# Designs tried in a protein design run: peptides against a protein of PDB entry 2XVC. Part 1

Scores and structures below are computed, not measured.

Target 1, 50 residues: chain A of PDB entry 2XVC
Amino acid sequence: ITERELLDYIVNNGGFLDIEHFSKVYGVEKQEVVKLLEALKNKGLIAVES
Unless a header shows other numbers, all headers, positions and changes below count from the first letter of the chain.
Peptide ipSAE was made for these designs. It is ipSAE averaged over its two directions, with the distance scale d0 held at 1.0 Angstrom where the peptide's residues are scored. Compare it between designs on one protein only; published cut-offs may not apply.
A fold fails the geometry check if it doesn't show the stated peptide or something in it is severely misdrawn.

## One batch from the design tools (peptide; made by RFdiffusion4, then SolubleMPNN)

Design b1_p8_1_s1 (from b1_p8_1, 3 letters changed)
Fold by OpenDDE base, seed 1:
Structure b1_p8_1_s1 (fold): chain B 50 residues (1-50), chain A 8 residues (1-8)
Amino acid sequence: as target 1 above (50 residues)
Amino acid sequence: MPLKVTVK
């Protein structure tokens, strides 16, 4: 999965991301999801609340 | 539980 694909998912999911759910459904390791989120955040494309 | 992500 790419950063863009994850970003698109978040947008399409109303700005919500359940990492556990996403991992199970899409077969992506949780560590990879977190890595992509951190990249998106560092690029100023997203902000993660909580 | 879901995270709330704001897209900028």
Scores: peptide ipSAE 0.737, ipTM 0.921, DockQ to the pose 0.197
Fold by OpenDDE base, seed 4:
Structure b1_p8_1_s1 (fold): chain B 50 residues (1-50), chain A 8 residues (1-8)
Amino acid sequence: as target 1 above (50 residues)
Amino acid sequence: MPLKVTVK
C-alpha cells in the first residue's frame, strides 16, 4: 500500500481509521500502517488527533 | 478503536 492509497482510504472513510480493522481487511501489518501515517503527518498532509 | 485523522 502507498501513502496516497492510505490517504484516499482515510478521506473516503470520513477521516476515521481503525488500524486493527484495516490490517485485518487489507492484509497490511499494523506497523506498516503506522509508518505510512507518520510519513503523511511529517509531510503536513494529515493530523492525528491524540 | 478508530483514530480521527484530519486531512489538511
Scores: peptide ipSAE 0.736, ipTM 0.921, DockQ to the pose 0.185
Fold by OpenDDE base, seed 2:
Order: C-alpha cells, then structure tokens, then sequence
Structure b1_p8_1_s1 (fold): chain B 50 residues (1-50), chain A 8 residues (1-8)
C-alpha cells in the first residue's frame, strides 16, 4: 500500500483508522501502517489526535 | 481502537 492509498482510505473512512483492524483486513503489517502514517505526518499532510 | 486522523 502507498502513502496516497492510505490517505485516501482515511478520508473515505471518515477520518478514522483502526490500525489493528486495517492490518487484519488488508494484510498489511502494523509497523508498515505506522510507517506510512509517520511519513504522512512528517510531510504535513495529516495530524493524529490522541 | 480507531485513531482520529485530521487531513490537513
């Protein structure tokens, strides 16, 4: 999965991402999902609320 | 648990 594909998923999912769920459904390692999120954040494209 | 992600 690419950064753009993950970004589009988040938008289409109402701005929510369950990493555990995503990993199970799409067969992507949780570490890879986090890596992509960090890339998006570092580029100033997203903010993760905690 | 879902994370809330804001697209900037």
Amino acid sequence: as target 1 above (50 residues)
Amino acid sequence: MPLKVTVK
Scores: peptide ipSAE 0.736, ipTM 0.921, DockQ to the pose 0.197
Fold by OpenDDE base, seed 3:
Structure b1_p8_1_s1 (fold): chain B 50 residues (1-50), chain A 8 residues (1-8)
Amino acid sequence: as target 1 above (50 residues)
Amino acid sequence: MPLKVTVK
C-alpha cells in the first residue's frame, strides 16, 4: 500500500483508522501501516490524535 | 480501537 492509498482510506473512513482492523483486512503489516502514518504525519498531511 | 486522524 502507498501513502496516497492509506490517506485516501482514512479520508473515506471518516478520519478514523483502526490499525489492527486495517492490517487484517488489507493484509498489511501493522508496522508498515505505522510507517506510512509517520510519513504522512511528517509531511504535514495528517495529525494523529493520541 | 480506531485512531482519530485529522486530514489536513
Scores: peptide ipSAE 0.737, ipTM 0.921, DockQ to the pose 0.198

Design b1_p8_1_s2 (from b1_p8_1 with A1M L8K)
Fold by OpenDDE base, seed 1:
Structure b1_p8_1_s2 (fold): chain B 50 residues (1-50), chain A 8 residues (1-8)
Amino acid sequence: as target 1 above (50 residues)
Amino acid sequence: MPVKVTVK
């Protein structure tokens, strides 16, 4: 999974991301998803509401 | 639970 692929998923999913669900469905480690989110956030491409 | 991500 790339940053762009994750970004595209988020856009197509209305801005919602269930990390647990995504991990199970797409076979991506939770830690990898979080890492990609942090990268996107640091690049100013997303804001994570938590 | 899903997290909300705002795309800029």
Scores: peptide ipSAE 0.618, ipTM 0.897, DockQ to the pose 0.208
Fold by OpenDDE base, seed 2:
Structure b1_p8_1_s2 (fold): chain B 50 residues (1-50), chain A 8 residues (1-8)
Amino acid sequence: as target 1 above (50 residues)
Amino acid sequence: MPVKVTVK
């Protein structure tokens, strides 16, 4: 999965991402999902609320 | 649990 694909998924999912669920459904390692989120964040494209 | 992500 690419950064753009993940971004589009988040938008289409109302701005919510369940990393565990996403990992299971799409077969992407949780570490990879987090890496992509960090890349998007570092580019100023997203903010992650904790 | 879902994490809220804001697209800038």
Scores: peptide ipSAE 0.621, ipTM 0.898, DockQ to the pose 0.185
Fold by OpenDDE base, seed 3:
Structure b1_p8_1_s2 (fold): chain B 50 residues (1-50), chain A 8 residues (1-8)
Amino acid sequence: as target 1 above (50 residues)
Amino acid sequence: MPVKVTVK
């Protein structure tokens, strides 16, 4: 999955992301999901609470 | 549990 695809997912999911659920559904490792989130955060596209 | 993500 790409950063853009993850971003679109988050938008479409009302700004919530269950990493474990996402990992199971899309077959993406949790570490990869976190990596993508960090990339999006570093680009100023998202803010992750906590 | 879901993580809250604010889209900027």
Scores: peptide ipSAE 0.623, ipTM 0.898, DockQ to the pose 0.197
Fold by OpenDDE base, seed 5:
Structure b1_p8_1_s2 (fold): chain B 50 residues (1-50), chain A 8 residues (1-8)
Amino acid sequence: as target 1 above (50 residues)
Amino acid sequence: MPVKVTVK
């Protein structure tokens, strides 16, 4: 999965991401999902709420 | 559990 594909998924999912669910559905390791989120954040494209 | 992400 690419950064753009993950971004599009987040938008289409109302801004919510269940990393565990996403990992199972798309077969992407959780650490890879987090890596992509960090890349998007560092590019100023997203903010992650804690 | 879902995490909220704001797209800029």
Scores: peptide ipSAE 0.619, ipTM 0.897, DockQ to the pose 0.208

Design b1_p8_1_s3 (from b1_p8_1, 4 letters changed)
Fold by OpenDDE base, seed 4:
Structure b1_p8_1_s3 (fold): chain B 50 residues (1-50), chain A 8 residues (1-8)
Amino acid sequence: as target 1 above (50 residues)
Amino acid sequence: MPLKVKVT
């Protein structure tokens, strides 16, 4: 999965991401999802709440 | 403005 694909998923999901659910459904490791989120955050594309 | 994302 790419950063853009994850961003598009979040947009289409109303700005919500359940990491465990996403990992199970898409077969992506939780650590990889977190890494992609950190990259998006560092680029100023997202602001993580909670 | 960045997209606000709620992560659980």
Scores: peptide ipSAE 0.735, ipTM 0.911, DockQ to the pose 0.940
Fold by OpenDDE base, seed 2:
Structure b1_p8_1_s3 (fold): chain B 50 residues (1-50), chain A 8 residues (1-8)
Amino acid sequence: as target 1 above (50 residues)
Amino acid sequence: MPLKVKVT
């Protein structure tokens, strides 16, 4: 999965991301999802709220 | 403005 594909998923999912659910459904390692989120955050494309 | 993302 690319940074753009993850961003588009988040937009289509109403701005929500469950990392464990996403990992299970799409077969992407949780560490790779976190790495993509960090890249998006560092580019100023997302602001992460917990 | 960045997109706000709620992560769980």
Scores: peptide ipSAE 0.734, ipTM 0.911, DockQ to the pose 0.933
Fold by OpenDDE base, seed 5:
Structure b1_p8_1_s3 (fold): chain B 50 residues (1-50), chain A 8 residues (1-8)
Amino acid sequence: as target 1 above (50 residues)
Amino acid sequence: MPLKVKVT
């Protein structure tokens, strides 16, 4: 999965991401999801709430 | 503006 695909998913999911749910559905390791989120955050594309 | 994302 790419950063863009994750971003598009978040947008389509109303700005919500359940990491465990996403990991199970897409077969992506939780650590990889977190890494992609950190990259998106560091690029200023997302602001993580809570 | 960055997209606000709620992460759980």
Scores: peptide ipSAE 0.734, ipTM 0.911, DockQ to the pose 0.957
Fold by OpenDDE base, seed 1:
Structure b1_p8_1_s3 (fold): chain B 50 residues (1-50), chain A 8 residues (1-8)
Amino acid sequence: as target 1 above (50 residues)
Amino acid sequence: MPLKVKVT
């Protein structure tokens, strides 16, 4: 999965991301999801809550 | 403005 694909998913999901659910459904490691979120955050594209 | 993301 790319940063853009994850961002598009988040937008389409109303700004919500369940990492455990996403990992299971899309077969992406939780660590990879977190890494992509950190990249998006560092680019100023997202602000992570919780 | 960044997109607010609620992460669980």
Scores: peptide ipSAE 0.735, ipTM 0.912, DockQ to the pose 0.953

Design b1_p8_1_s4 (from b1_p8_1, 4 letters changed)
Fold by OpenDDE base, seed 2:
Structure b1_p8_1_s4 (fold): chain B 50 residues (1-50), chain A 8 residues (1-8)
Amino acid sequence: as target 1 above (50 residues)
Amino acid sequence: MPLRVTVK
C-alpha cells in the first residue's frame, strides 16, 4: 500500500483508522501502517489525535 | 481502537 492509498482510505473511512483492523482486513503489517502514517505526518498531510 | 486522523 502507498501513502496516497492510505490517505484515501482514511478520508473514505470518515477520518478514522483502526490499525489492528486495517492490518487484518488488508493484510498489511501494523509496522508498515505506522510507517506510512509517520510519513504522512512528517509531510504535514495529517494530524493524529490521542 | 480507531485513531482519529485529521487530513490537512
Scores: peptide ipSAE 0.749, ipTM 0.922, DockQ to the pose 0.198
Fold by OpenDDE base, seed 3:
Structure b1_p8_1_s4 (fold): chain B 50 residues (1-50), chain A 8 residues (1-8)
Amino acid sequence: as target 1 above (50 residues)
Amino acid sequence: MPLRVTVK
C-alpha cells in the first residue's frame, strides 16, 4: 500500500483508522501502516490525535 | 480501537 492509498482510505473512512483492523483486512503489517502514517504526518498531510 | 486522523 502507498501513502496515497492510505490517505485516501482514511478520508473515505471518515478520518478514522484502526491499525489492527486495517492490518488484518488489507494484509499490511502493522509496522508498515505506522510507517506510512508517520510519513503522512511528517509531510503535514495528517494529524493523529494523541 | 480506531485512531482519529485529521486530514489537512
Scores: peptide ipSAE 0.749, ipTM 0.923, DockQ to the pose 0.198
Fold by OpenDDE base, seed 4:
Structure b1_p8_1_s4 (fold): chain B 50 residues (1-50), chain A 8 residues (1-8)
Amino acid sequence: as target 1 above (50 residues)
Amino acid sequence: MPLRVTVK
């Protein structure tokens, strides 16, 4: 999965992401999802509220 | 639990 694909998923999901759920559904490691989120955050494309 | 992600 690419950064753009994850970004599009978040938008289409109303700005919510359940990492555990996403990992199970799409077969992507949780660590990979976190890596992509951090990249998006560092680029200023997203803000994660936590 | 879902994370709230704001897209800029």
Scores: peptide ipSAE 0.748, ipTM 0.922, DockQ to the pose 0.209
Fold by OpenDDE base, seed 5:
Structure b1_p8_1_s4 (fold): chain B 50 residues (1-50), chain A 8 residues (1-8)
Amino acid sequence: as target 1 above (50 residues)
Amino acid sequence: MPLRVTVK
């Protein structure tokens, strides 16, 4: 999965992302999902609320 | 658990 695909998913999912769920559904390692999120965040495209 | 992500 690419950064763009993940971004589109987030938008289409109403701005919510369950990493565990996403990992299971799309077969992407949780570490990879986190990596993509960090990339998006560093590019100023998203803000993760925690 | 879902994370809330704001798209800028």
Scores: peptide ipSAE 0.749, ipTM 0.923, DockQ to the pose 0.209

Design b1_p8_2_s1
Fold by OpenDDE base, seed 2:
Structure b1_p8_2_s1 (fold): chain B 50 residues (1-50), chain A 8 residues (1-8)
Amino acid sequence: as target 1 above (50 residues)
Amino acid sequence: MLKIKVLV
């Protein structure tokens, strides 16, 4: 998955991401999802809230 | 900037 594909998924999912669910459904390692999120955050494209 | 809630 690319940074753009992850961003488009988050937008289409109402601004929510379950990392555990996404990892299971799409076969992407949780560490790779977190790395892509940090890249998007560092570009100012997303703000991550807990 | 998109605000997102991430569930772990």
Scores: peptide ipSAE 0.086, ipTM 0.643, DockQ to the pose 0.157
Fold by OpenDDE base, seed 1:
Structure b1_p8_2_s1 (fold): chain B 50 residues (1-50), chain A 8 residues (1-8)
Amino acid sequence: as target 1 above (50 residues)
Amino acid sequence: MLKIKVLV
């Protein structure tokens, strides 16, 4: 998965991401999802809210 | 900038 594919998924999912669900459904390691989110955040493309 | 709630 690319940063762009993850961003497009999040946008299409109403701005929500369940990392555990996404990891299971798409076969992507949770650590790789977190790394892609950090990259998107550092680019100012996303803000992660608690 | 997209606001995202990330569920872990």
Scores: peptide ipSAE 0.082, ipTM 0.636, DockQ to the pose 0.169
Fold by OpenDDE base, seed 4:
Structure b1_p8_2_s1 (fold): chain B 50 residues (1-50), chain A 8 residues (1-8)
Amino acid sequence: as target 1 above (50 residues)
Amino acid sequence: MLKIKVLV
């Protein structure tokens, strides 16, 4: 999965991401999803509210 | 369960 594919998924999902659900559905490691989110955050393309 | 709310 690319940063763009993850961003498009988040947008299409109303700005929500369940990392555990996404990892199970797409077969992507949770650590890879977190790394892509950190890259998107560092580019200013997303804000993560935790 | 880690749910992230992402503001785009």
Scores: peptide ipSAE 0.122, ipTM 0.663, DockQ to the pose 0.397
Fold by OpenDDE base, seed 5:
Structure b1_p8_2_s1 (fold): chain B 50 residues (1-50), chain A 8 residues (1-8)
Amino acid sequence: as target 1 above (50 residues)
Amino acid sequence: MLKIKVLV
């Protein structure tokens, strides 16, 4: 998965991402999902709300 | 900037 594909997924999913669910469904390691989210955050493309 | 909720 690329940063762009992950961003498009988040947008299409109403701004929601469950990392555990995404990892299981798409076969992507959690560490790779986190790394892509950090890159998107550092680019100002996303803001993570708790 | 997109606001997201991330669950871990």
Scores: peptide ipSAE 0.088, ipTM 0.647, DockQ to the pose 0.168

Design b1_p8_2_s2
Fold by OpenDDE base, seed 5:
Parts: sequence; C-alpha cells; structure tokens
Structure b1_p8_2_s2 (fold): chain B 50 residues (1-50), chain A 8 residues (1-8)
Amino acid sequence: as target 1 above (50 residues)
Amino acid sequence: MLRIKVLV
C-alpha cells in the first residue's frame, strides 16, 4: 500500500483508522501502517489527534 | 482506533 492509498482510506473513513482492522483487511503489517503514518505526519499531511 | 486530521 502507498502513502496516498492510506491517506485516501483515512479520508474515506471519516478520519478514523483502526490499525488492527486495516492490517487484517489489506494484509499489511501493523509496523508498515505505522511507518506510513509517520511518513505522512513528517510531510505535514496528517496530524494524529487521538 | 486513531483519530487523524488530514491537512491536504
């Protein structure tokens, strides 16, 4: 999964992400999802609010 | 579950 695909998923999911659910559905390791989120955050594309 | 603000 790309950073763009993850970003589009977050938008389409109302700004919510369940990492455990996402990992199971997309077959992506939880650590990879976290790395993609960190990359998006470091680029200023997202903020984690809670 | 995380709450994420998109800034784009």
Scores: peptide ipSAE 0.705, ipTM 0.905, DockQ to the pose 0.888
Fold by OpenDDE base, seed 2:
Structure b1_p8_2_s2 (fold): chain B 50 residues (1-50), chain A 8 residues (1-8)
Amino acid sequence: as target 1 above (50 residues)
Amino acid sequence: MLRIKVLV
């Protein structure tokens, strides 16, 4: 999964992400999801609210 | 579950 694909998923999911659910459904390691979120955050594309 | 604000 790319940063863009994860961003588009978050948008399409109303701004919600369950990392555990996403990892299980898409076969992506939880640490890779976290790394992509950190990249998006560091680029100013997202903020984690809760 | 995380709440994410999209800033684009």
Scores: peptide ipSAE 0.705, ipTM 0.905, DockQ to the pose 0.891
Fold by OpenDDE base, seed 1:
Structure b1_p8_2_s2 (fold): chain B 50 residues (1-50), chain A 8 residues (1-8)
Amino acid sequence: as target 1 above (50 residues)
Amino acid sequence: MLRIKVLV
């Protein structure tokens, strides 16, 4: 999965992400999802409200 | 579940 594909998923999911659910459904390691989120955050493309 | 604000 790319940063763009994850961003598009988040947008299409109303700005919600369940990392555990996403990992199980899409076969992506939780650590990979976290790295992609960190990259998106560092680029100023997202903020995590947690 | 995380709340993500998209800034694009």
Scores: peptide ipSAE 0.707, ipTM 0.905, DockQ to the pose 0.888
Fold by OpenDDE base, seed 4:
Structure b1_p8_2_s2 (fold): chain B 50 residues (1-50), chain A 8 residues (1-8)
Amino acid sequence: as target 1 above (50 residues)
Amino acid sequence: MLRIKVLV
């Protein structure tokens, strides 16, 4: 999964992400999901609110 | 579950 694919997923999911659920459904390691979120945050594309 | 604000 790319940063753009994760961003599009978050948008399509109403801005909600369950990392554990996403990891299970898409077969992506939780650490890779966190790394992609950190990249998106560092680029100013997202903020984690809760 | 996380709440993410998209800033694009």
Scores: peptide ipSAE 0.704, ipTM 0.905, DockQ to the pose 0.887

Design b1_p8_2_s3
Fold by OpenDDE base, seed 4:
Structure b1_p8_2_s3 (fold): chain B 50 residues (1-50), chain A 8 residues (1-8)
Amino acid sequence: as target 1 above (50 residues)
Amino acid sequence: MLKIKPLV
């Protein structure tokens, strides 16, 4: 999964992300999801609200 | 579950 694909998923899901659920559904390691989120945050493309 | 704010 790419950063853009994860960003699109977040937008399409109203900003909500369950990392555990996403990992199970898409077969992506939780660590990879976190890595992508950190990249998006560092680029100023997202803010984590909680 | 996380709440994310897209800034794009």
Scores: peptide ipSAE 0.666, ipTM 0.901, DockQ to the pose 0.899
Fold by OpenDDE base, seed 5:
Structure b1_p8_2_s3 (fold): chain B 50 residues (1-50), chain A 8 residues (1-8)
Amino acid sequence: as target 1 above (50 residues)
Amino acid sequence: MLKIKPLV
């Protein structure tokens, strides 16, 4: 999964992300999801609110 | 569950 795909997912899911659920559904390691989130955050594309 | 704010 790309950063853009993850961002689109987040938007389409109302801003909510369950990392465990996402990992299971999309077959992406939790560590990879976190890495993508960190990249999005570092680029100023998202803020984590919880 | 995380709440994420898109900024763009």
Scores: peptide ipSAE 0.665, ipTM 0.899, DockQ to the pose 0.904
Fold by OpenDDE base, seed 2:
Parts: sequence; C-alpha cells; structure tokens
Structure b1_p8_2_s3 (fold): chain B 50 residues (1-50), chain A 8 residues (1-8)
Amino acid sequence: as target 1 above (50 residues)
Amino acid sequence: MLKIKPLV
C-alpha cells in the first residue's frame, strides 16, 4: 500500500482508522501502517487527534 | 481506533 492509498482510505472512512482492523482486512503489517502514518504526518498531510 | 484529520 502507498501513502496516497492510505490517505484516500482515511478520507473515505471519515477520518477514522483502526490499525488492527486495517491490518487484518488488507493484509498490511501494523508496523507498515504506522510507518505510512508517520510519513503522512511528517509531510503535513495529516494530524492524529487521538 | 484513531481519529485522523486530513490537512489537504
């Protein structure tokens, strides 16, 4: 999965992301999801509110 | 569950 694909998923899911659920459904390691989130955050594309 | 704010 790419950063853009994850960003699009987040937007389409109303801004909500369950990392455990996403990992199970899409077959992406939790560490990879976190890595992609960190990249999006560092680029100023997202802020984590919780 | 995380709440994420897209900034774009």
Scores: peptide ipSAE 0.662, ipTM 0.899, DockQ to the pose 0.904
Fold by OpenDDE base, seed 1:
Structure b1_p8_2_s3 (fold): chain B 50 residues (1-50), chain A 8 residues (1-8)
Amino acid sequence: as target 1 above (50 residues)
Amino acid sequence: MLKIKPLV
């Protein structure tokens, strides 16, 4: 999965992301999802609210 | 579940 694909998923899901669910459904390691989120945040593309 | 704000 790419950063852009994850960002698009987040947008399409109303900003909600269940990392455990995403990992199981899409076959992406949880730590990889977190790494991608950190990259998106560092680029100023997202803010994690809760 | 996380709530994420896209900034794009």
Scores: peptide ipSAE 0.666, ipTM 0.901, DockQ to the pose 0.889

Design b1_p8_3_s1 (from b1_p8_3, 3 letters changed)
Fold by OpenDDE base, seed 3:
Structure b1_p8_3_s1 (fold): chain B 50 residues (1-50), chain A 8 residues (1-8)
Amino acid sequence: as target 1 above (50 residues)
Amino acid sequence: MPVKVTVK
């Protein structure tokens, strides 16, 4: 999955992301999901609470 | 549990 695809997912999911659920559904490792989130955060596209 | 993500 790409950063853009993850971003679109988050938008479409009302700004919530269950990493474990996402990992199971899309077959993406949790570490990869976190990596993508960090990339999006570093680009100023998202803010992750906590 | 879901993580809250604010889209900027």
Scores: peptide ipSAE 0.623, ipTM 0.898, DockQ to the pose 0.197
Fold by OpenDDE base, seed 1:
Structure b1_p8_3_s1 (fold): chain B 50 residues (1-50), chain A 8 residues (1-8)
Amino acid sequence: as target 1 above (50 residues)
Amino acid sequence: MPVKVTVK
């Protein structure tokens, strides 16, 4: 999974991301998803509401 | 639970 692929998923999913669900469905480690989110956030491409 | 991500 790339940053762009994750970004595209988020856009197509209305801005919602269930990390647990995504991990199970797409076979991506939770830690990898979080890492990609942090990268996107640091690049100013997303804001994570938590 | 899903997290909300705002795309800029």
Scores: peptide ipSAE 0.618, ipTM 0.897, DockQ to the pose 0.208
Fold by OpenDDE base, seed 2:
Structure b1_p8_3_s1 (fold): chain B 50 residues (1-50), chain A 8 residues (1-8)
Amino acid sequence: as target 1 above (50 residues)
Amino acid sequence: MPVKVTVK
């Protein structure tokens, strides 16, 4: 999965991402999902609320 | 649990 694909998924999912669920459904390692989120964040494209 | 992500 690419950064753009993940971004589009988040938008289409109302701005919510369940990393565990996403990992299971799409077969992407949780570490990879987090890496992509960090890349998007570092580019100023997203903010992650904790 | 879902994490809220804001697209800038």
Scores: peptide ipSAE 0.621, ipTM 0.898, DockQ to the pose 0.185
Fold by OpenDDE base, seed 5:
Structure b1_p8_3_s1 (fold): chain B 50 residues (1-50), chain A 8 residues (1-8)
Amino acid sequence: as target 1 above (50 residues)
Amino acid sequence: MPVKVTVK
């Protein structure tokens, strides 16, 4: 999965991401999902709420 | 559990 594909998924999912669910559905390791989120954040494209 | 992400 690419950064753009993950971004599009987040938008289409109302801004919510269940990393565990996403990992199972798309077969992407959780650490890879987090890596992509960090890349998007560092590019100023997203903010992650804690 | 879902995490909220704001797209800029």
Scores: peptide ipSAE 0.619, ipTM 0.897, DockQ to the pose 0.208

Design b1_p8_3_s2 (from b1_p8_3, 5 letters changed)
Fold by OpenDDE base, seed 1:
Structure b1_p8_3_s2 (fold): chain B 50 residues (1-50), chain A 8 residues (1-8)
Amino acid sequence: as target 1 above (50 residues)
Amino acid sequence: MPLRVTVR
């Protein structure tokens, strides 16, 4: 999965991302999802509310 | 649990 594909998924999912669910459904490692989120965050494209 | 992600 690419950063763009993850970003598009987030947008299409109303700005919500369940990492565990995403990992199970798309077969992407949770650590990979987190890395992509960090990259998007570092680029200023997203903010994660925690 | 879902994370809330704001897209800028």
Scores: peptide ipSAE 0.751, ipTM 0.922, DockQ to the pose 0.209
Fold by OpenDDE base, seed 5:
Structure b1_p8_3_s2 (fold): chain B 50 residues (1-50), chain A 8 residues (1-8)
Amino acid sequence: as target 1 above (50 residues)
Amino acid sequence: MPLRVTVR
């Protein structure tokens, strides 16, 4: 999955991401999802609320 | 559990 696909998913999902669910549905490892999120964050495209 | 992500 690409950064763009993940970004589009987040937007289409109302700004929510369940990493566990996403990993199961798309067959992407949780660590890879986190890396993509960090990349998007570092680019200033997203903010993750803790 | 879902994370809240805001898109800029």
Scores: peptide ipSAE 0.751, ipTM 0.922, DockQ to the pose 0.220
Fold by OpenDDE base, seed 2:
Structure b1_p8_3_s2 (fold): chain B 50 residues (1-50), chain A 8 residues (1-8)
Amino acid sequence: as target 1 above (50 residues)
Amino acid sequence: MPLRVTVR
């Protein structure tokens, strides 16, 4: 999965992401999901609450 | 648990 695909998923999912659920459904390692989120955050494209 | 993500 790419940063853009993850971003589009979040938008289409109403601005919510369950990393555990996403990992299970899409077969993406949790570490890879976190890496993509950090990249998006560092680019100023997203803010993660909590 | 779902994370709330604000897209800018």
Scores: peptide ipSAE 0.750, ipTM 0.922, DockQ to the pose 0.197
Fold by OpenDDE base, seed 4:
Structure b1_p8_3_s2 (fold): chain B 50 residues (1-50), chain A 8 residues (1-8)
Amino acid sequence: as target 1 above (50 residues)
Amino acid sequence: MPLRVTVR
């Protein structure tokens, strides 16, 4: 999965991401999802509330 | 639990 694909998923999902659900559905490791989120955050493209 | 993500 790419940063752009994850970003598009978040947008299409109303700005919500369940990492555990996403991991199970798409077969992507939780650590990889977190890495992509961190990259998007560092680029200033997203803000994660947690 | 879902994370709230704001897209800029």
Scores: peptide ipSAE 0.748, ipTM 0.921, DockQ to the pose 0.197

Design b1_p8_3_s3 (from b1_p8_3 with S1M V3L)
Fold by OpenDDE base, seed 3:
Structure b1_p8_3_s3 (fold): chain B 50 residues (1-50), chain A 8 residues (1-8)
Amino acid sequence: as target 1 above (50 residues)
Amino acid sequence: MPLKVKVV
């Protein structure tokens, strides 16, 4: 999965991402999802509310 | 559990 694909998913999912669910559904390692999120955050494309 | 992500 690309950063753009993950971003589009988040947009289409109303700004929510369940990493566990996403990993299971799309067959992407959790670490890879987190890496993509960090990249998106570092680019200023997303803000993660924690 | 879902993580809240704001798209900028």
Scores: peptide ipSAE 0.671, ipTM 0.910, DockQ to the pose 0.209
Fold by OpenDDE base, seed 4:
Structure b1_p8_3_s3 (fold): chain B 50 residues (1-50), chain A 8 residues (1-8)
Amino acid sequence: as target 1 above (50 residues)
Amino acid sequence: MPLKVKVV
């Protein structure tokens, strides 16, 4: 999965991401999803609300 | 649990 594909998924999902659910459905390791999120965040494309 | 992500 690419950063752009993950970004598009988040947009299409109303800005919500369940990492565990995503990992199970798409067969992507949770660590890889987190890595992609951090890359998107560092590029200023997303902000994770916490 | 879902994360809320703001797309900038």
Scores: peptide ipSAE 0.668, ipTM 0.910, DockQ to the pose 0.221
Fold by OpenDDE base, seed 1:
Structure b1_p8_3_s3 (fold): chain B 50 residues (1-50), chain A 8 residues (1-8)
Amino acid sequence: as target 1 above (50 residues)
Amino acid sequence: MPLKVKVV
């Protein structure tokens, strides 16, 4: 999965991401999802509200 | 549990 694909998923999912659910459904390791989120955040494309 | 992510 690419950063763009993850970003598009988040947008299409109303700004919500369940990492556990996403990992199970799409077969992406949780660590990879977190890495992509950090990259998106560092690029100023997202802010994680937690 | 879902994270809320603001898209900038």
Scores: peptide ipSAE 0.669, ipTM 0.910, DockQ to the pose 0.221
Fold by OpenDDE base, seed 2:
Structure b1_p8_3_s3 (fold): chain B 50 residues (1-50), chain A 8 residues (1-8)
Amino acid sequence: as target 1 above (50 residues)
Amino acid sequence: MPLKVKVV
């Protein structure tokens, strides 16, 4: 999965991402999902809200 | 649990 594909998924999912669920459904390691999120954050494309 | 992600 690419950074753009993950970004599009988040948009299409109402701005929500369950990393555990995503990993199970799409067969992507949780570490890879986190890496892609960090890349998107570092580019200023997303902000993670806690 | 879902994370809330703001697209900037």
Scores: peptide ipSAE 0.669, ipTM 0.910, DockQ to the pose 0.209

